Peptides against a protein of PDB entry 7Z53. Designs and how they scored, part 5

Target 1, 150 residues: chain A of PDB entry 7Z53
Amino acid sequence: PRIKNQADCIPFFRSCPACPGSNITIRNQINALTSFVDASMVYGSEEPLARNLRNMSNQLGLLAVNQRFQDNGRALLPFDNLHDDPCLLTNRSARIPCFLAGDTRSSEMPELTSMHTLLLREHNRLATELKSLNPRWDGERLYQEARKIV

## One batch from the design tools (peptide; made by RFdiffusion4, then SolubleMPNN)

Design b1_p8_7_s2 (from b1_p8_7 with D1Y P3A)
Fold by OpenDDE base, seed 2:
Structure b1_p8_7_s2 (fold): chain B 150 residues (1-150), chain A 8 residues (1-8)
Amino acid sequence: as target 1 above (150 residues)
Amino acid sequence: YPAYVDPP
């Protein structure tokens, strides 16, 4: 049955199909993401996005955190600034916009949201520890070294 | 660019 109430739908989007050979029955998705190992889902695969995911207010090499909410004092993912935010359109009563992450799926799957949140916290923890160990490192060095460890 | 606060 078709869902009549559009507000109850989660706005999932599919990528373009990739058809291997002459087999048109098996639909594969085109993978435009970089390796999971490089944690691009957290840091972003493109430079403009990567910069938007960073805290640029200081030289601590931190990733940006949510400015409105925390989880019992722990950091949450920052919100994106989308012109037509699909998350706001899904549950209008919640009024929660989409999270900003390196992977656009971060707000669609709770498992991804949780993973991104944990890795965000870990990066910022590492950057903080690295700052303590290396007080002369600038924000770029702290960010890159923490990124390599994650 | 938006200003961000440090994590706790």
Scores: peptide ipSAE 0.008, ipTM 0.459, DockQ to the pose 0.190
Fold by OpenDDE base, seed 4:
Structure b1_p8_7_s2 (fold): chain B 150 residues (1-150), chain A 8 residues (1-8)
Amino acid sequence: as target 1 above (150 residues)
Amino acid sequence: YPAYVDPP
């Protein structure tokens, strides 16, 4: 093997194969995603991060939004609270910290930032609509149901 | 989107 030190390896796991009834020579993986868009990038794949991404000040099931800036009234990603924020160091004059999102790379690629922003807005829109339809739902229910739809 | 409403 080319790599002798396993510590230098990044572990990758092969997905389970789909078992089609036909004689298929090409191995296809089972798609475990229930939605076309993997929103784990937006919601966070870990519970502590997921909680930090939520607006916990009310029972509306919303994701947290930027408290300093908006885009013509539309929500932007919240800022992270990093002790050593690399975004602040890249442009000292701008004084803009990194965004907080389900993916740590959200501030590194404009494409990711845009996608996170769009899905943030969509979630909050859905949660708002669900609240209007189900006024008795609490924030947890609204959050989870909106998450399922996204 | 589908409407999610709890039954009365």
Scores: peptide ipSAE 0.040, ipTM 0.743, DockQ to the pose 0.026
Fold by OpenDDE base, seed 1:
Structure b1_p8_7_s2 (fold): chain B 150 residues (1-150), chain A 8 residues (1-8)
Amino acid sequence: as target 1 above (150 residues)
Amino acid sequence: YPAYVDPP
């Protein structure tokens, strides 16, 4: 059935089926996507959020990283500073606040948390490499150029 | 892809 009320729906798209050769029983799918990365998930769509996601303590063009925790020396997303932090409220024993990311769902879906973490690391890696290649670039240019590559 | 390197 077709749902007319689009306000109640999250849009999803189905891959086109592919049947290689004469094999009709096994349903494959056409791989048509090169990437699913939306930079807004990492960088934020609002300027105040975008600034809060950046490391403004230097001119290295880096995104902010968690100051309390690392993953075997690798960066994690910074914590948000919400007045009524739902992550703190739902598990009072853990005392772990919500992560700050461009997508507000970052702390709600572990898949998004992982993706945002990976892209954070990639951005900072790129910014670091760009700084090495272009020592005269300031933090704004490093940030913007790395953002374009991600 | 561009090299992302400015001239010296």
Scores: peptide ipSAE 0.043, ipTM 0.747, DockQ to the pose 0.027
Fold by OpenDDE base, seed 3:
Structure b1_p8_7_s2 (fold): chain B 150 residues (1-150), chain A 8 residues (1-8)
Amino acid sequence: as target 1 above (150 residues)
Amino acid sequence: YPAYVDPP
């Protein structure tokens, strides 16, 4: 039955299927991970925000990481400094502020938070490797080159 | 990433 009330619809998108030549009943998806990835949600689309997302305390071209918490030694997204932090107001007992990211929705959807965290770690990993390969590169060069790779 | 190394 065709549902005319679009207000009740939950948008769900699927990747295009990859058709194997074999009689496999498992539906595979086209691998798009090696294609272009819009990482604007990680780096920010606005220049002031982009600067705030960077670690400016050194010349390593790193993105800023959380200074209070880590995940088994791995980086987490930094906290924002909102005057009226909606994350703190949602659950006062948790006392966890909103994360700072290129997308303001990063703290609203755990899926986005996870993705941003992974890409944050990947950027910093790449920047670190680029520094070892090119010791004379400054922080700006390292940041930009790592950003292009991500 | 050897492609991202500047020449000496």
Scores: peptide ipSAE 0.046, ipTM 0.766, DockQ to the pose 0.026

Design b1_p8_8_s1 (from b1_p8_8, 4 letters changed)
Fold by OpenDDE base, seed 2:
Structure b1_p8_8_s1 (fold): chain B 150 residues (1-150), chain A 8 residues (1-8)
Amino acid sequence: as target 1 above (150 residues)
Amino acid sequence: SSSVPDPP
């Protein structure tokens, strides 16, 4: 997906262009591509991170969404809360912190961010539909069932 | 594995 509302655009940055002379850049791109396929990069592999990625203010089984920005009314990834936020340091004028996702590299690669955003929206869509179909399911059940479908 | 929806 892409940001449709230009007024609400969040600037992206790339960690580094894919240069064949840099082993670090090559590895980062390869690792990003491999993690791109695994939806666990959206949910987080560690339980503390997974909990931080969830919306815990209700029992709807939703993933947390950005509270500052939306893409023409559609959800964006929430921001992380890093002590030394590399995204803020990269572009000081933009003042956009790193996104919170299962993969910490999500903010460094716009394509990865887009995929995470897409899966975030899909999860929340599925959770919403599951809630409609199963009104008695609690947030944990909705979250887990939606995660299985994604 | 995961289902990938179409981009908006």
Scores: peptide ipSAE 0.032, ipTM 0.600, DockQ to the pose 0.036
Fold by OpenDDE base, seed 4:
Structure b1_p8_8_s1 (fold): chain B 150 residues (1-150), chain A 8 residues (1-8)
Amino acid sequence: as target 1 above (150 residues)
Amino acid sequence: SSSVPDPP
């Protein structure tokens, strides 16, 4: 629930709508991860990670999707490329690696995985629509504009 | 971030 009194704002919240006019700038805080998920958790807060989460094979401004699996034709999070993948180590028979997302705990919390998947799909949907509306936009513009809308 | 759910 949103905080009614700004004086009661908790600095662990990442979204400004919860505390309008507050000076809370801390994002991706571990305590905030258990409270709610925002777009920063999908896109990544670090530039190298953010780039790894994008589809760089074209100029469509898309986030990368899983290349091995789909959910009834819909996108899933891409797999990470970890040397010692804890997901593979946990269940060697399944041979399913951890997902790559803005949150390193995406594969540890099914709820976060689901949310990240939904927001991934939403971003790619928005980027696709923006490309249709603005054919002259390059991949960077499409990515940034879609990110702002999400 | 219209598609992001509101915080609790």
Scores: peptide ipSAE 0.064, ipTM 0.587, DockQ to the pose 0.032; fails the geometry check
Fold by OpenDDE base, seed 3:
Structure b1_p8_8_s1 (fold): chain B 150 residues (1-150), chain A 8 residues (1-8)
Amino acid sequence: as target 1 above (150 residues)
Amino acid sequence: SSSVPDPP
């Protein structure tokens, strides 16, 4: 069922032909992704991995982001810390390690990497807005509520 | 909407 408490709801527009201020096509595509993507690929199906994917430095309920790089000011997936990093071995000139994600194959398929990145950004956006609406919620509550919406 | 079902 849909969320009953509308005070904690953030509206999504899958089809808005006349919304000002944003790119309609991009917004529609993001909403389409959230409806068909298995969230376990983003958040991790195992608890140890799920914890490693979270930002534990604060109580904002955020997923961890890359600490070295951004995409024009927007978040990228964090790097993993692998002893024998296959991503570094496949293209030694690029010197880019594998990304940390819920699915270990994320760095092997660019389409999965981009999808994970978009959902990472959406989760953190939702968590931020939920924090604004509910300032007394702790990081765990914010994380779980944002995860349910994605 | 969401990819995860809402609680009952």
Scores: peptide ipSAE 0.036, ipTM 0.589, DockQ to the pose 0.032
Fold by OpenDDE base, seed 5:
Structure b1_p8_8_s1 (fold): chain B 150 residues (1-150), chain A 8 residues (1-8)
Amino acid sequence: as target 1 above (150 residues)
Amino acid sequence: SSSVPDPP
């Protein structure tokens, strides 16, 4: 890790410090921002949410993807089903609901949404490769192994 | 591990 002095830092899940101090270079800030994006949030910290984020229609260990939209053929985050969806309220004509992700703020921060989208794609890519390498693995194992790699 | 790069 680039941050050597951890005296004024808070440990993060990835064993990387989050330093509220002022002595952080711009590069360290960028790295800290990337480190602050916990990949585990792509999967959800709570079991009910984690299950909702998975594609349970097959045994491929995939995360759920948007069924309505794609980005040049690439996957997007699935939509949530909120009763009072603030995204729908923001632009009633667009009718685009909030994304479903491990972080509830995913739709509030486009950068966070983008990161989750990338990690979603990476997970599904890894799960697909793992299935190719281990065709007898079930969806649960593929999901867990891909999650560990991400 | 994580696909998100760790700070060096």
Scores: peptide ipSAE 0.054, ipTM 0.582, DockQ to the pose 0.030; fails the geometry check

Design b1_p8_8_s2 (from b1_p8_8, 4 letters changed)
Fold by OpenDDE base, seed 1:
Structure b1_p8_8_s2 (fold): chain B 150 residues (1-150), chain A 8 residues (1-8)
Amino acid sequence: as target 1 above (150 residues)
Amino acid sequence: SSSTPDPA
């Protein structure tokens, strides 16, 4: 993303700052946020992890979503199933397990968690749209095509 | 890719 006015910007990952103020700065901030994580971090670099991040219960090409919680009806990241879950151990009162994502740091940084959540929703939106456009595509095709678009 | 633009 190209940011012209960096005077009031806060640096983020990849040397891309977030800027408050004008519409242009808002767009730049959005671009910076979307570039905060690699899309590969959403899908997972290892095949076993990538499979665990997918919804394999249907042929819709969707990523798995949280089965316990939603954000005002919108999807959240699924929980991981870790023995000795560090997220549970860190804050025992919260009782929230670590999220499962392609980036192991997703639960460590709220910004990563948020971005992964947004990209999860976007992928599932795209997969749903692709299914409507191509009803004969199977789950693998839908998943791969949506992944390419993200 | 469209939702995650490269840094520029």
Scores: peptide ipSAE 0.053, ipTM 0.568, DockQ to the pose 0.033; fails the geometry check
Fold by OpenDDE base, seed 4:
Structure b1_p8_8_s2 (fold): chain B 150 residues (1-150), chain A 8 residues (1-8)
Amino acid sequence: as target 1 above (150 residues)
Amino acid sequence: SSSTPDPA
């Protein structure tokens, strides 16, 4: 929701204002909704894809990250492993494959790629924090709980 | 979810 008088509110959850007052009108703005990115696009809607997006090498509940590149030490989306990779076909000289994400358009729009990357990082951050708080949770529990929080 | 729209 969008709050008109943010001076009466405090920042909360994703930098959205939380208003203790009862007389503050809250609206869902179209411009805000159009900028909304569903986290489900990061996790994938199908189980096979969802599994491929996860780091299955450990019990940390992490999403898979790029094994070749990092952004100043921070995670990037993993590359897909397509037989006919359209990203490779588009620019054969670059030889950079498409990113693997829940949304097939992740490599088509830099904005989507950036958001997916941020949400990937957030998930892994949350999973790591949850592991610290709950050391006996397995990877599935960590993954699901982090997914719920994102 | 951090990317979920608010209910209001």
Scores: peptide ipSAE 0.038, ipTM 0.587, DockQ to the pose 0.032; fails the geometry check
Fold by OpenDDE base, seed 2:
Structure b1_p8_8_s2 (fold): chain B 150 residues (1-150), chain A 8 residues (1-8)
Amino acid sequence: as target 1 above (150 residues)
Amino acid sequence: SSSTPDPA
């Protein structure tokens, strides 16, 4: 997955606070290859975080999506609301906040961001289809069933 | 977990 719409896309920047003057591209690539990736990274392991990752504005069982940007009409991860946002401090010219995801590393590794975005879209797709098939299911049922499939 | 990829 990639951001196709440059007009509405969010620029992604790699972050390595421990090595501010070094090239971090190779290190991040290696870390991505060796890191564990699970769908649980999208949903969050703690209940408060899991609730914050959901779209609570309706009963469609959807995960929250970015309200400022889209990828050519497709969903992107929502932004977090950190008091001291390290992503904003990393590159002040970009002004891109950290993404909100089950894994706090989502904004540090492009590979994780891409995977989270992919699974976000898939969850919402599944929830939408499940709603069509089961119109009487509420948001909690749709969310849980979609989560099981992902 | 879903294994269907999204087009890039």
Scores: peptide ipSAE 0.042, ipTM 0.604, DockQ to the pose 0.036; fails the geometry check
Fold by OpenDDE base, seed 5:
Structure b1_p8_8_s2 (fold): chain B 150 residues (1-150), chain A 8 residues (1-8)
Amino acid sequence: as target 1 above (150 residues)
Amino acid sequence: SSSTPDPA
């Protein structure tokens, strides 16, 4: 831990202190922000959502990616299937629905969306590497192991 | 979670 004086701090995620009354360095702020964005939100806290976030078309243990759009060849979050999609209503001409993510706020906070996207890519990268190292692992094993590493 | 490093 980089923050040594925790007297005016409140314990937070993964023992990271939140110090509203204390100064925090830029580096600590960045680390705190990354810690604040729990990677677990990428996977969803509820089983039905977690399943919907996975790519079930193969045994590679991957998270689902957007099938319509990419970011310069890189994966984007999949779209949700909302009956009354508020994202579509913000700009009807764009016709871009809300993203599907573990955090329902993903489409409301661009920064959060970006982080989820990065973690999605990291998970899939890890799962791919694990598959290479362990060719006989099934999708469930790959998914779980990659999730643990992220 | 390696993608969200601890503040150390």
Scores: peptide ipSAE 0.050, ipTM 0.589, DockQ to the pose 0.029; fails the geometry check

Design b1_p8_8_s3 (from b1_p8_8, 3 letters changed)
Fold by OpenDDE base, seed 1:
Structure b1_p8_8_s3 (fold): chain B 150 residues (1-150), chain A 8 residues (1-8)
Amino acid sequence: as target 1 above (150 residues)
Amino acid sequence: SSTTPDPP
């Protein structure tokens, strides 16, 4: 749903400037956060990792999302497929494996995980919008163009 | 980086 008031604004994300009553202070904070998180932390700096972070099941240029869980209908980061998953080993009762992201520390810092999640959602949103605007673009083009905008 | 508002 579209943001209706400032209370519904997403923290740490550059979409916040579209919120009603947004001010320069909030925008600067959001910009600082997005600048702090290197895009390589979302997309991966290594090609094998970057490919694993993408949804290769279609030509929509999307990043992979969690197939088991959603956050009130919104995407979450996919799980990694580690042989010795440290996240599972630390809290056996939770049974939540480590998330897969461009930064291996994504599961170590909740704020980092949250930011990556938001950027994942934004990328996929942008890719979807770009597909609507440019229906002839293939998945690679959509992925790269969305990445540039993020 | 994105400055686009989220969809509804």
Scores: peptide ipSAE 0.028, ipTM 0.531, DockQ to the pose 0.034; fails the geometry check
Fold by OpenDDE base, seed 4:
Structure b1_p8_8_s3 (fold): chain B 150 residues (1-150), chain A 8 residues (1-8)
Amino acid sequence: as target 1 above (150 residues)
Amino acid sequence: SSTTPDPP
């Protein structure tokens, strides 16, 4: 992103501030964030992981979301299902498993968790919009097209 | 694709 005066912006990340007074749209800001973070960490770089990150219960092309918790109605990352879950092992009393994401560090750094959550929401939003625009598209196409946009 | 860097 080309920010002329960062003093007028709110920095989400070091190189990705939000500038309400600029010509940068919300979508452009999201694009900048995805470019910075690399959305491949959201989708997974390997097919088995990528499949596990998807909602395969329907043909909506969605990424899987947490089935236990939401953030004021908004999606959260799904929990992983590790045999030896390091998050569970770290704090046995909490019994909160690690989040499932393309980056194994998603549960290690709140910043990564937050970004992955945002990109998850964005993907699902895009997939939903694409479904509305193209009702004949199957889940695979919706997923791939949304992934390309993200 | 939003994952591509923006031009400078």
Scores: peptide ipSAE 0.032, ipTM 0.483, DockQ to the pose 0.028; fails the geometry check
Fold by OpenDDE base, seed 5:
Structure b1_p8_8_s3 (fold): chain B 150 residues (1-150), chain A 8 residues (1-8)
Amino acid sequence: as target 1 above (150 residues)
Amino acid sequence: SSTTPDPP
């Protein structure tokens, strides 16, 4: 870390403080801005939801991905299974249900959906790399370690 | 949980 004196700083989760009135480099400031993005909602705060967001068909520690659609070969969020799916009601012909994510608003705000999608991809990328580095790790270990990195 | 590396 380049900031030595943090007395006048507000600490963030990733140890990158915001220092009011302090001289912060543009690079550090940009990094600090990214710290405001909480990835916790990608995983779900409730355990039942968190389990539903995971790919439990293997021991790779992956998050579940959409089984019907991809974005140029890249993963999309999985669909939820809601009784009265508002996403389906908006366009009955399209038949695109709401996405399943930690935030219930994931299908309401395209920006939020996009962010969750990116973090989903990053998690799965990290889990894959961790599996390569640690072949004996099980799915739970891979999932948890990847979650910590994200 | 960080999507970007910490500053040095």
Scores: peptide ipSAE 0.032, ipTM 0.535, DockQ to the pose 0.027; fails the geometry check
Fold by OpenDDE base, seed 2:
Structure b1_p8_8_s3 (fold): chain B 150 residues (1-150), chain A 8 residues (1-8)
Amino acid sequence: as target 1 above (150 residues)
Amino acid sequence: SSTTPDPP
């Protein structure tokens, strides 16, 4: 994919965990694989978090998307609202808050963020298609059915 | 779970 609008793009950043350098790459790959196998890392395992990850402004069963940035017109993860945002402290010049996801580690590793972004887009794509096929389904039904397919 | 790659 080619990014056409650079002004709306979020730069990817990586935080340094308290681990030896050799373990960082291994941990990133393992965490990304775990998120791919279990989509609960995108949806959230706790109900309050899961509700915060949803777009509750309509009955389309969509996950919430970033309201400030897009990736060449495509959706990005929404920002979290943390009192002491560690992502803002990591790179003060970038001024990018932590992303809100089922896994709080999504903002720490670009690979994990990318996977969550792909699953976000896929969920919203599926929910949109399901709405087209089943126009009488409400947002809860669309959300749950899309979640099952992802 | 399924993923669809983004277009180029």
Scores: peptide ipSAE 0.025, ipTM 0.535, DockQ to the pose 0.035; fails the geometry check

Design b1_p8_8_s4 (from b1_p8_8, 4 letters changed)
Fold by OpenDDE base, seed 1:
Parts: sequence; structure tokens; C-alpha cells
Structure b1_p8_8_s4 (fold): chain B 150 residues (1-150), chain A 8 residues (1-8)
Amino acid sequence: as target 1 above (150 residues)
Amino acid sequence: SSSTPDPP
């Protein structure tokens, strides 16, 4: 690992610990997060699912975000549209549907949901940055390039 | 790619 001060680091599987601090630290944090969860779990391994996870209302290459809720202005995973939503059935008081993600287990494990959320935000951040740098790129190019970086 | 683990 590049980061030397491991005492203040959060351990991640398949990557070096994520520590607070410099640009290198930030990069390690991002790499640790993306290494913890297979990126295919964010983007979907099946093409129909992958398309459903994208924001197709524009040419910005973004992943779809929740249209009902935000986390202090930050994006959350979109809800799935299941006829028999197990998340609604298990906790009727919460009235929160299962999230739509590349992994069907996204709503089973809070850690998985959190990681998917973070990676969603990172993808959209990257796509936005790439659009700024390459204004002529269409949504497909932006999506694919951001996906490669994640 | 950030999905690739950083070297130790």
C-alpha cells in the first residue's frame, strides 16, 4: 500500500486501507471502495439491467438516481419496481422499496447498499467531470469512460 | 481504473 500511516486507516478487502488525508489517500479510498465491491455489481452484468441502471433522459452518461429521496443533497440508489417487493413486505412501516442495483442483493446488506451508493455517486461525479473536459462526448462515451475509471 | 486494487 502507498499509505504509510495505517493506524488511522479503514481496512478493506482486496485493497490497501483507506486513510484520511492527501490526494493519494483519496485515491486509495476510492480504489478501496471499488475493490471492495465488484464494479459489475454497480453497473449490472446483464444488459437489460445495465440499461435500467442508466439515466437515459439525457446524454450525460449518468447512472440513474433516486427520484424521491436524497441524502443531504446527495444521490441515492433508484428504487426497483417489483410487483412483490420483499423490502416493502418485510418492514411494512418503513415503506421503502428495494433499491435497484447491479446486484440483486443491494438491499439485503446495508454495507452493500452503502457501497453501491458511494460508487453511484463516484460514477456520476466522473461522468460530470468528463463532460466538462470533453463537451462533445455523447452519453454512451461518457458512461463507458466513467465506467472504465471506476 | 479505480476498480483495480492499488498496489500494497
Scores: peptide ipSAE 0.047, ipTM 0.550, DockQ to the pose 0.028; fails the geometry check
Fold by OpenDDE base, seed 2:
Structure b1_p8_8_s4 (fold): chain B 150 residues (1-150), chain A 8 residues (1-8)
Amino acid sequence: as target 1 above (150 residues)
Amino acid sequence: SSSTPDPP
């Protein structure tokens, strides 16, 4: 993909999966591999979190998207609203808060963030397609049916 | 679950 608007880009640096000197890095990679197998990491396991991840401004069954940034016009994960945001403290120059996802680790590992982003886009694509096929379905039905397919 | 990559 080509980035057209650099001002709307969020900088990411890929982690080192082959750093034997860091046990934390190894565990993070293992956790990432296990977490993206289950799409529930995108939707959230708890109902309050799941509701916060949804776009509740309409009846389209969509997941919430970032309102500040896009990836060349494509959706990004929404930001979380943390009192003490560790992501802002980690890189003060970037000023990018933590992303809101079903897995809080999405903000800690760019690879996990990328996977969640792809699944976010796919869900919203599916929900949009399902709305076209079933115009009478409400947002809850669209959301649940798209979630089953993802 | 399924995902599609972004176009280049």
Scores: peptide ipSAE 0.044, ipTM 0.606, DockQ to the pose 0.036; fails the geometry check
Fold by OpenDDE base, seed 3:
Structure b1_p8_8_s4 (fold): chain B 150 residues (1-150), chain A 8 residues (1-8)
Amino acid sequence: as target 1 above (150 residues)
Amino acid sequence: SSSTPDPP
């Protein structure tokens, strides 16, 4: 059933087949991808990895983002710190290391990397909105609540 | 779940 109490709802824009400028095929594709990709692959199933995927520099409950690159001002996945980085070895001219994600294979599949990036952005968006609504929540609470929504 | 369809 739809949530009837909308007092604490955070507005989220999604493509609508009846809305102007929307694309039905894009919406169907996004729904299929999110049903296939487990969010646990974004957050990490093991606690040590999960902690490394978080931004621990503040109490905003954010996931870590790339410190070198952005996509037109939007966040990208952080780089991992591997001694023998297979991503650097596969394409030496690109000089792009593997991304840090919940699944170590994420950098091997561009479609998964893109989905991880989108979910990273959504988590950080949600955490930011939750901070605005609940300014007294600490970083752990913000992180966990945002994780539940994603 | 934020990117999944709304439940009926």
Scores: peptide ipSAE 0.056, ipTM 0.565, DockQ to the pose 0.026; fails the geometry check
Fold by OpenDDE base, seed 5:
Structure b1_p8_8_s4 (fold): chain B 150 residues (1-150), chain A 8 residues (1-8)
Amino acid sequence: as target 1 above (150 residues)
Amino acid sequence: SSSTPDPP
């Protein structure tokens, strides 16, 4: 990791902390910012969440996509099923729930949602290509290999 | 490959 002194830092995945008030280079700042949109958060850090983020209806190793909406034919993040969904409470008439992602803040920050959406699409693209190249791979292997590439 | 590489 580039940041060696983490005394005044908030650690994130990839050993790339955010260090408010610290003497850090611009590169480290950029790296720290990218840690907020780490690709790993697309997959979830906990196994139950990770499973919920996957499309388990087939052996294609895909992440789950929104079943109600698309963006010009492109995939969107699936919706979560929260009892007290703050997104629904924000606009009761819209009836758009919060997105399900590895980061609980995905629906709070549009930029984060956008990044997760892009990485979702990339994962599914990679998994599809891997399936084409390796037709005998099962969904678990496709998922894992695509995750490693992302 | 689609995300920024891990810092060293």
Scores: peptide ipSAE 0.063, ipTM 0.565, DockQ to the pose 0.028; fails the geometry check

